# Ledger of designs, part 203: peptides against a protein of PDB entry 3T7K

Target 1, 248 residues: chain A of PDB entry 3T7K
Amino acid sequence: KAEKILARFNELPNYDLKAVCTGCFHDGFNEVDIEILNQLGIKIFDNIKETDKLNCIFAPKILRTEKFLKSLSFEPLKFALKPEFIIDLLKQIHSKKDKLSQININLFDYEINGINESIISKTKLPTKVFERANIRCINLVNDIPGGVDTIGSVLKAHGIEKINVLRSKKCTFEDIIPNDVSKQENGGIFKYVLIVTKASQVKKFTKLINDRDKNETILIVEWNWCVESIFHLNVDFTSKKNVLYQKK

## One batch from the design tools (peptide; made by RFdiffusion4, then SolubleMPNN)

Design b2_p27_6_s4 (from b2_p27_6, 9 letters changed)
Fold by OpenDDE base, seed 2:
Structure b2_p27_6_s4 (fold): chain B 248 residues (1-248), chain A 27 residues (1-27)
Amino acid sequence: as target 1 above (248 residues)
Amino acid sequence: MEELEKEKEEEKKLIEEVEKKYKEAMS
């Protein structure tokens, strides 16, 4: 059926998209449409796997979903597109009125607002955002909204190697892991990095660390600090936004 | 909790809007 529909076009574009969707197409596509998309070099995946070499995200806007955040770790992310790209493409293909010899849809007309070439270019870097920031090992409280698995998965996608989950009510100093990075001369290396949800946790962890490991560097942040770092593909250590405690 | 619920609700609305557009386009 898809072949018959596409036969009216003399030349078919190859968009070369390996994509996931978030905030759109939850019910997927009908069998004909998915076949049409495949013929145009648009492959939609249900889940993110490294082996699939994903290069595209479909979303109506910037979202804080796991899929959207992880898409910024693609190597590279080539395109971040609005779902209207697919809708308009399929409309044109199914249109009986338009005696179009060619599909005339440009990917660049459907870019997600706020995902610009500067962000896309950073996805071509050989390192991940937290790797560049010398954050390899973090401590994460177990009561984080969204769950430790989802948050941990996003953080790992962005270069964090080890995530230590802290039981906020029962943890001791011995449960806190150091960010074991070689002291590079250039850049603020924090020995202890923690993501917390409450002010009481800041007080607790600050006390535990300062009492047992005096004069060490500490960074305590909210999840939003990580999100902002991901959206910019850069860690700004000069910003106090979403930083709950910092000791240099 | 409220922010996450709001985000989920917003995402749900966005999904519904796109689905509506898709269905209308294919009708």
Scores: peptide ipSAE 0.449, ipTM 0.889, DockQ to the pose 0.829
Fold by OpenDDE base, seed 5:
Structure b2_p27_6_s4 (fold): chain B 248 residues (1-248), chain A 27 residues (1-27)
Amino acid sequence: as target 1 above (248 residues)
Amino acid sequence: MEELEKEKEEEKKLIEEVEKKYKEAMS
């Protein structure tokens, strides 16, 4: 069926997209449309796997979903596209009226607002955003909204190697792991990095650390600090936004 | 919790809007 539909076109584009979807196409596509997309070099995956070499995200806008945040860790992310790309493409293909010799849909017309070339270019870097920021080991409170698994998965995708989950009510100083990074010449190295949800946790962890390790550097942030860092593919240590406590 | 719920609701609405557009395109 797909072959007959596509036979009216003299040339078919190869978009070379390996994509996931978020905020769109939850029910997937019909069999014919999947085949059409495949013939156009558009492969849509249900889940993110490194082996699939994903290079595209479909979303109606910038979202804070796991898939969207992880898409910014693709190597590289080539395209962040609105779902209207697929819809318009399929509309054009299924249209009987137009003797269209060619599919005239440009990917660049469907870019997600706010994902610019600067962001895309940073996905070509050999390092991940938190790796560049010298954050390899973090402490994460167990009561974080969204769950430690989801948040941890996103953070790992962006270069955090070790995530230590802290039981906020029962944790001691010994439960807090240091951010073990070699002194790189460029950027502040924090010995202790923590993601917390409440002011009470800030007080607790600052006390625990300062009582036992008085002169060490501490960074305590909200999840939004991580999200903003991901969206910019850059950690701005000069910003106090979403920073709850900082000791240099 | 409230922010996450709002985000989920927004995502749900977005999904529904796209699905509507897709169904309309295939009809």
Scores: peptide ipSAE 0.449, ipTM 0.888, DockQ to the pose 0.860
Fold by OpenDDE base, seed 1:
Structure b2_p27_6_s4 (fold): chain B 248 residues (1-248), chain A 27 residues (1-27)
Amino acid sequence: as target 1 above (248 residues)
Amino acid sequence: MEELEKEKEEEKKLIEEVEKKYKEAMS
């Protein structure tokens, strides 16, 4: 059926998209539309796997979903597109009235607001955002909203190698892991990096660390600090936004 | 917790809006 529909076009574009969707197309596509998209070089995946070499995300806007945050770790993210790209494309293809010899849909007309070329260009860098920031090992409280698995998965996608989950009520100093990174000349290295949810946790962890390791550097942040860093593909250590405690 | 719930609800609304547009386009 798809071949018959597409036969009216003299030339078909190859968009070369390997995409995931978030905030759209939850129920997927009908079989004919999937076949049409495949013939146009658009393959949509249900889940993110590194082996699939994903290069595109469909979303109506910038979202804080796991898929959206992970899409910014694609190597590279080529396109972040609104779902209207697919809708308009399929509308044009299914239209019986248009004597169109060619599909006339430009990907650049459907860019997600706020994902600009500056962001896209950073996804071509050989390093991940937290790797560039010298954050490889973090401590994460177990009561974090969204769950440690989801949060941890996003952080790992962006260059964090080790995630230590802290049981906030029962943890001791010995449960806190150091951020083991080689001293680089131009970057502030924090020995202890923690993501917490409450002021009481800040008080607890600062006390534990300062009582046992008084002269060490500490960074305690909210999840929003990580999200903002991901959205910018850059860690701004000059910003106090979403930083709960910092000791240099 | 409240912020995440709001985000999930927003995402749900967005999904529904896009689904409506898709169905309308294919009708």
Scores: peptide ipSAE 0.452, ipTM 0.891, DockQ to the pose 0.873
Fold by OpenDDE base, seed 3:
Order: sequence, then structure tokens, then C-alpha cells
Structure b2_p27_6_s4 (fold): chain B 248 residues (1-248), chain A 27 residues (1-27)
Amino acid sequence: as target 1 above (248 residues)
Amino acid sequence: MEELEKEKEEEKKLIEEVEKKYKEAMS
């Protein structure tokens, strides 16, 4: 069926998209449309796997979903597109107007607002955002909204190697892991990095660390600090936004 | 908890809107 539909076009574009979707196309596509998209070089995957070499995300806007956040770790992310790209493309292909010799859809017309070339260019860097920030090991409270698995998966995609989950009510100093990073000359390295949800946790962890490991560097942040860092593909250590406690 | 619920609800609405557009396009 797809071949017959596409036969009316003299030339078919090859978009070379390996994509995931978030906030759109939850029910997927019909079989004919999947085949059409495949013939146009658009392959949509249900899940993110490194082996698939994904280069595209479809979403109506910037979202805080696992898929969207992880898409910014693609190597590289080539396109972040609105779902209207697919809809308009399929509309044009299914159109009964016999005279269309070519598909005229420009990818650049469907860019997600807020994902600019500066962000896209950073996905070509050889390092991940938290790797560049010298954050290798973090402590994460177990009561974090979204769950430790989802949050942990996003953080790992962005260069955090080790995630230590803390039982907030029962943890001791010995349960807190240091950020084991070699001292780079010009980068703010924090010995202890923690993601927490409550002010009571800040008080607890600062006390535990300061009582046992005096004068060490501590960074305690909210999840939003990580999200903002991901959206910018840069960690700004000068910003106090979403930082709950900092000791240099 | 409330923020996550709001985000999930927003995502659900976005999904529904796109699905509606897709169905309309294929009709």
C-alpha cells in the first residue's frame, strides 16, 4: 500500500531521522503510515537505546519527560521537531492532488521552541554535561518525585557514572558517597553532591557531613538544578537557582 | 507530588491534542 501511495512522487526525500516521541503519538501510527515514514528515512523507536544511534526527538514543546531529557544526550541530537512535521508530511502524501511531483516539507519549519542551534551544537561535544562539570558520583534521596530509577537513568545519560540512593530517614554519614573526580585546575569540584527534595534533608546531610568531614566542599541541589543544566547543556556554578546549599 | 501530577496531566492533554490532529489528518 505505501509503495502505491508514494509512486506518485518522482523523488522522495531521505530525512535520515532515528527518533523517539514524547508528549505525542502515544498510540503510534497505522501500519501504512509507519511504512511511508520508513521509506522517507524516518524511523520511530519506542524506547531509547544507545545502539540505535538516535538523532531526533518529536515533542510538541520542551518537556521534562525522561525521553525528552535523554534526547539532549544524543550524539548528536540533529533535530528536535514538533509532531506537526509528521502530520503535515502524511497529509501531503495522502492528498488526492495528483499534481504533486515532490514532497515540500522543510524540517527547520518544525523546530521545537527553545531548542536552538547553540543547544544542538553542544550535543556534538565529546563529553556529557555533568562530566564537563566534574560530577561523577551523586547522592540521591529515595523519596524523589519521579522515582530514583527514572531520575537516575536521566542523570546517567548525561554523564553521571554512579548514583547512590539514600534512605533519607535512616541514612548515616557512611552511606554518603564522595564525588571521586581527579582535581582539575579550574573547575569547581564538590566532594559531596546531593539531590534532595526537602529542607529537612539539607539540614540532616549538612550536619552529617560537616560533623564527620569538616571543611569539605558540598553541593546540595533540587532536581530542577539538574533539569536546567540539561536544558542548557551547561552547568552554571555561579547561579544560585535551585541550589539549596553550597560550601566551597 | 502536586507538580508531578500537573506535569502528567499536561502531558496527557498534549498527547490527546496531537492524536486528534493525527486522526483528523487521516480521515
Scores: peptide ipSAE 0.445, ipTM 0.887, DockQ to the pose 0.857

Design b2_p27_7_s2
Fold by OpenDDE base, seed 2:
Structure b2_p27_7_s2 (fold): chain B 248 residues (1-248), chain A 27 residues (1-27)
Amino acid sequence: as target 1 above (248 residues)
Amino acid sequence: EEEEEKKKKEEEKEKERKKLEEELLAD
């Protein structure tokens, strides 16, 4: 069926998209449309797997979903597109109007607002955003909304090597892991990095660290700090936004 | 009044946390 539909075109584009969808296409695609998309070099996957070498995300806008956040870790992310790309493409293909010699849909017309070439270019870097920020080992409180597994998965996708889960009510200083990074000359390495949810946790961890390991550098942030860093593919250590405690 | 304001702030924080969780876990 798809071949018959596409036979009206003299040339078919190859978009070379390996994509996931978030915040759109919840009902999926019919079999014919999937086949059409496949013939156009558009493969849509249900889940993110490294083996699939995903290069595209479909979403109506910038989202805070696991899929969207992880898409910014693709190597590279080639395109972040609105679902209207697929909708308009399929509409054009199913149109009974005269023999269109070519499909006239430009990917660049469907870019997600806020995901610009500057962001895309950073996905081509050999390092991940937190790796570039000298954050390799973090402490994560166990009561984080969304769960430690989902949060941890996103953070690992972005270069965090080790996630230590802290049981906030029972943890001691010995449970807190240092961010084991070589002292780089260019300052700004934090020995202790923590993601917390409550002010009481800030007080607790700050006290535990300062009492046992005096004069060490500490960074305590909210999840939103991580999200903003991911959205920009850059950690801004000059910003106090979503930073709960900082000791340099 | 202070207790009501504290309760309201806690409820707002809980709503915000729930919203953030829903956003993350959405497909």
Scores: peptide ipSAE 0.340, ipTM 0.778, DockQ to the pose 0.748
Fold by OpenDDE base, seed 4:
Structure b2_p27_7_s2 (fold): chain B 248 residues (1-248), chain A 27 residues (1-27)
Amino acid sequence: as target 1 above (248 residues)
Amino acid sequence: EEEEEKKKKEEEKEKERKKLEEELLAD
């Protein structure tokens, strides 16, 4: 059926998209449309798997979903597109009107607002955002909204290798792991990096660290700090936004 | 009054946390 529908076009584009969707297409696609999209070089996957070499995200806007956040770790993310791309494409293909010789839809017209070429270009870098920021090992409180698994998965996608989960009420200094990164000359390495949810945790962890490991560098942030870093594919250590405690 | 303000601030923080969780877990 898809072949018959597409036979009216003399030339078919190959978009070469391997995509996931977030915040759109909750009902999925019918079999015919999936086949049409496949013939146009558009493959939509339900879940993110590294083996699929995903290069595209469909979303109506910048979202804070696991899928969206992870899409910024694609190698590279070629396109971040609005769902209207697929909608308009399928509409054009299903249109019974005159023999359209060509599909005239440009991917660049459907870019998600706020995901610009600067962001896309950073996904071509050989390193991940937190790797570039010298954040390899982090401490994560167990009561974080969204859960440690989801949060941890996003962080790992962006170059954090080790996630230590802290039981916020019962943890001791010995439970806190250092960020084992070799001192690079350019500074900005924090020995202790923690993601926390509340001010009481800041007080607790700062006390534990300062009492046992004096004069060490500490970075305590909210989840939003990580999100903003991901959205920009850059860690801004000069910003105090979403930083709860910093000791250089 | 101070306790009510603290309670209100905590409730607002909890709402914000819930929102963040929902945003993250959305498909």
Scores: peptide ipSAE 0.341, ipTM 0.780, DockQ to the pose 0.800
Fold by OpenDDE base, seed 1:
Structure b2_p27_7_s2 (fold): chain B 248 residues (1-248), chain A 27 residues (1-27)
Amino acid sequence: as target 1 above (248 residues)
Amino acid sequence: EEEEEKKKKEEEKEKERKKLEEELLAD
């Protein structure tokens, strides 16, 4: 069926997209449309797997979903596109107007607002955003919204190797892990990095660390600090936004 | 008045946390 529909076109584009969708296409695609998209070099996957070499995300806008955040860790992310790309493409293909010898849909007309070439170019870097920021080991409170597994999965996709989960009510100093990174000459390294949800946790952890390991560097942030760092594919240590405590 | 203001601030924080959770867990 797909071959018969596409036979009216003299030339077919090859878009070379391996994509996931977020915030769109909840009902999926019918079998004919999947086959059409495959013939055009567009493969849509349900879940993110490293083995699939994903290079594209479909979303109506910048989202804070697990899929969207992880898409910025693709190697590289080639395109971040609005769902209207697929909608307009399928509409053109299913159109019975005899005069369409070619598919005239340009990927660049469907870019997600706020994901520019500067962001896309950073996905070609050999390092991940938190790796570049010298953040390898973090402490995460157990009561974080969304759960430690989802949050941890996103953070690992972006270069955090070790996530230590803290039981905020029962934790001691011995439960807090250091951020074990080699001293780079040109970057501030924080010995202790923590993601917390409450001001009471800031007071608790700062006291525990300062009482046992005096004069060490500490960074305590909210989840939004991580999200903003991912959206920019850069950590801005000059910004106080979403930073709850910093001791250099 | 101070107790009502504290309660309102706590409710706003809880709404914000719930929103962040929903945004992350959405497909």
Scores: peptide ipSAE 0.340, ipTM 0.778, DockQ to the pose 0.750
Fold by OpenDDE base, seed 5:
Structure b2_p27_7_s2 (fold): chain B 248 residues (1-248), chain A 27 residues (1-27)
Amino acid sequence: as target 1 above (248 residues)
Amino acid sequence: EEEEEKKKKEEEKEKERKKLEEELLAD
């Protein structure tokens, strides 16, 4: 059926998209439309797997979903597109108007607002955002909204190698791991990096660290600090936004 | 007044945390 539908076109584009969807297409696609999309070089996956070499995200806007945040770790992310791309494409293909010798849908017309070329270009870098920031080992409180698994998965996608989960009420100094990174030329190294949810945790962890390991560098941030860093694909250590405690 | 303001700030923080959780867990 898809072949018959596409036979009216003299030339078919190859979009070369390996995509996931977030905030759209919850019901998926019918078999015919999947086949049509496949013939146009568009493959949509249900989940993110590194083996699939995903290069595209469909979303109505910038989202804070696991999928969206992870899409910014694609190598590279080629396109971040609105779902209207697929909708308009399929609509044009299913149209009975014989006058269409070619599919007239341009990917660039469907870019997600706020995902600019600067962001896309950074996904081509050989390093991940937190790797570039010399953050490889972090401490994460166990009561974080969204859960440690989801949060940890996003952070790992962006270059954090080790996620140490802290039981906030029972944690001692010995439970806190250092951020063991080699000195890289272009960034401050924080010995202790922590993601916390509340001010009481800041007080607790700062006391534990300062009492046992005096004069060491500490960075305590909120989840929003990570999200903003991901959205920009850059860590700004000069910003106090979403930083709860910093000791240089 | 100080207790009410503290309660209001805590409620706002809880709403924000819930929103962040919902955003992250959405498909």
Scores: peptide ipSAE 0.340, ipTM 0.781, DockQ to the pose 0.836

Design b2_p27_7_s3
Fold by OpenDDE base, seed 2:
Structure b2_p27_7_s3 (fold): chain B 248 residues (1-248), chain A 27 residues (1-27)
Amino acid sequence: as target 1 above (248 residues)
Amino acid sequence: DEEEKKKEEEEKKEKEREEFEKELLSE
């Protein structure tokens, strides 16, 4: 069926997209449309797997979903597109009225607002955002919204190697892991990095660390600090936004 | 029994999709 529909076009574009969708296309696509998209070099996957070499995300806007956040770790992310790309494409293909010899849909017209070339270019870097920030090992409270597995998966996609889950009510100093990065001469490396949800946790962890490991560097942040860092593919240590405690 | 099992599997998949599409917010 797809071949018959596409036969009216003299030339078919090859978009070369390996994509996931978030915040759109919840009902998926019918078999004919999937086949059409495949013939146009558009393959949509249900889930993110590293083996699939994904290069595209479909979303209506910047979202805080696992898929969207992880898409910024693609190597590279080539395109972040609005779902209207697929909608308009399929609409044009199914249209009987247009004696269109060619598909006239440009990917660049469907870019997600806020995902600019500067962001896309950073996905071509050999390092991940937290790796560049010298954040390798973090402490994560167990009561974080979204769950430690999901949050941890996003953080790992962005270069965090080790996630230590803290039982916020029961943890001691011995449960807190250091950010084990070699002291680079010129970089403000934080010995302890923690993601917390509550002010009480800030008080607890700062006390535990300062009482046992005096004068060490500490960074305590909210999840939003991580999200903003991901959205910009850069950690801004000059910003106090979403930083709950910092000791240099 | 087979139709109920299919419906339960579809509902489970739908819940998994909904959970996966959840925005990750801090408290």
Scores: peptide ipSAE 0.154, ipTM 0.619, DockQ to the pose 0.142
Fold by OpenDDE base, seed 4:
Structure b2_p27_7_s3 (fold): chain B 248 residues (1-248), chain A 27 residues (1-27)
Amino acid sequence: as target 1 above (248 residues)
Amino acid sequence: DEEEKKKEEEEKKEKEREEFEKELLSE
């Protein structure tokens, strides 16, 4: 059926998209539309897998979803597109009235606002955002909204190698792991990096660390600090936004 | 008992993922 529909076009574009969707297309696509998209070089996946070499995200805007946050870790993210790209494309293809010999849809007209070439270019870097920031081992409180698995998965996608889950009520100093990174001359390295949800946790962890390892560097942040770092594909250590405690 | 615990843990994780997606979309 898809071949018959597409036979009216003299030339078919190859968009070369391997994409996931977030905040759109909740009902998926019918079999015919999937086949059409496949013939146009557009493959949509349900889930993110490294083996699929995903290069595209469909979303109406910048979102804080797991899929969107992980899409910024694609190698590279080639396109971040509004769902209207697919909608308009399929509309043109199914249109019986438009005697179009060619599909006239340009990917660049459907870019998500706020995902510019500067962001896209950073996804071509050989390193991940937290790796560049010398954050490889973190402590994560177990009561974080979204759960430690989801949050941890996003953080790992962005270069955090080890996530230590802290039982906030029961943890001791011995449960806190150091951020074991080689000292680079010009990079602020925090020995202890923690993501917390409450001010009481800040007080607890700062006391535990300072009582046992008084001279060490500490960074305690909220999840929003990580999100903002991901959205910019850069860690700004000069910003106090979403930083709960910092000791250099 | 172990299979039931595993199923409950998986259901809890799935619920947490769904809640995370919903929460993030609302912000």
Scores: peptide ipSAE 0.121, ipTM 0.639, DockQ to the pose 0.073
Fold by OpenDDE base, seed 1:
Structure b2_p27_7_s3 (fold): chain B 248 residues (1-248), chain A 27 residues (1-27)
Amino acid sequence: as target 1 above (248 residues)
Amino acid sequence: DEEEKKKEEEEKKEKEREEFEKELLSE
């Protein structure tokens, strides 16, 4: 059926997209439309797997979903597109107007607002955003919204190797892990990095660390600090936004 | 007991997803 629909076009584009969707297409696609998209070089996957070599995200806007945040870790992310790309494409293909000899849809007309070439270019870097920031091991409180598994999965996609989950009410100093990174000459390395949800946790962890390991460097941030770092594919240590405690 | 535990885990995961999406919508 898809071949018969596409037979009216003299030339078919090859978009070369391996994509996931977030915040759109909840009902999926019918079999005919999937086949049409496949013939145009568009493959849509349900989940992110490293083996699929994903290069595209469909979303209506910048989202804080797991899929969107992980899409910025693709190697590279080639396109971040609005769902209207697929909608307009399928609409043009299903159009019975005989006058269309060619599909005329340009990917660049459907870019997600706020995902520019500067962000896309950073996905071509050999390192992840937190690797570049010398953050390898973090402490994460167990009461974080979204759950430690989802949050941890996003952080790992962006170069954090070890996530230590802290039981905020029961944890001691011995439960806190150091950020084990070699001293690089020119970067502020924090010995202790923590993601917390409450001001009471800041007071608790700063006390525990300062009482047992005096004069060490500490970074305590909110989840929003991680999100902003991911959206920019850069950690700005000069910004105090979403930083709850910093000791250099 | 295993089915009930699985249902509780699914409900917990759904609640965690809802909390994550709610955080998204707060911007």
Scores: peptide ipSAE 0.093, ipTM 0.616, DockQ to the pose 0.103
Fold by OpenDDE base, seed 5:
Structure b2_p27_7_s3 (fold): chain B 248 residues (1-248), chain A 27 residues (1-27)
Amino acid sequence: as target 1 above (248 residues)
Amino acid sequence: DEEEKKKEEEEKKEKEREEFEKELLSE
């Protein structure tokens, strides 16, 4: 059926998209439309797997979903597109009235607002955002919204190697892991990096660290600090936004 | 019973989709 529909076009584009969707296409696509998209070099996957070499995200806007945040770790992310790309494409293909010899849809017309070429270009870097920031090992409180597995998965996609989950109420100094990184020329290294949710946790962890490991560097942030760093594919250590405690 | 089971399965799938698409916000 798809072949018959596409036979009216003299030339078919190959978009070469391996994509996931977030915040759109919850009902998926019918079999004919999937086949059409496949013929145009568009493959849509349900989940992110490294083996699939994903290069595209479909979303209506910048979202804080696991899929969207992880898409910024693709190697590279080639396109971040609005779902209207697929909608308009399928509309044009199914249109009987348009004596179109060619499909005339440009990917660049459907870019997600706020994901610019500067962001896309950073996905071509050989390092991940937290790797560049000298953050390898972090401490994560167990009561974080979204759960430690989901949050941890996003952080790992962006270059954090080790995630230590802290039981906020029972945690001692010995439960806190250091950020084990070698000093690189262009960045401050924090010995202790923590993601917390509550002011009480800041007070607790600062006391535990300062009492037992005096004069060490500490960074305590909110989840929003991580999200902003991901959205910019850069850590700004000059910003105090979403930083709860910092000792240099 | 079969229609009710289908509805429950659809509701379960929808809930799973909603949970999967949840935005990761700070409290």
Scores: peptide ipSAE 0.186, ipTM 0.624, DockQ to the pose 0.145

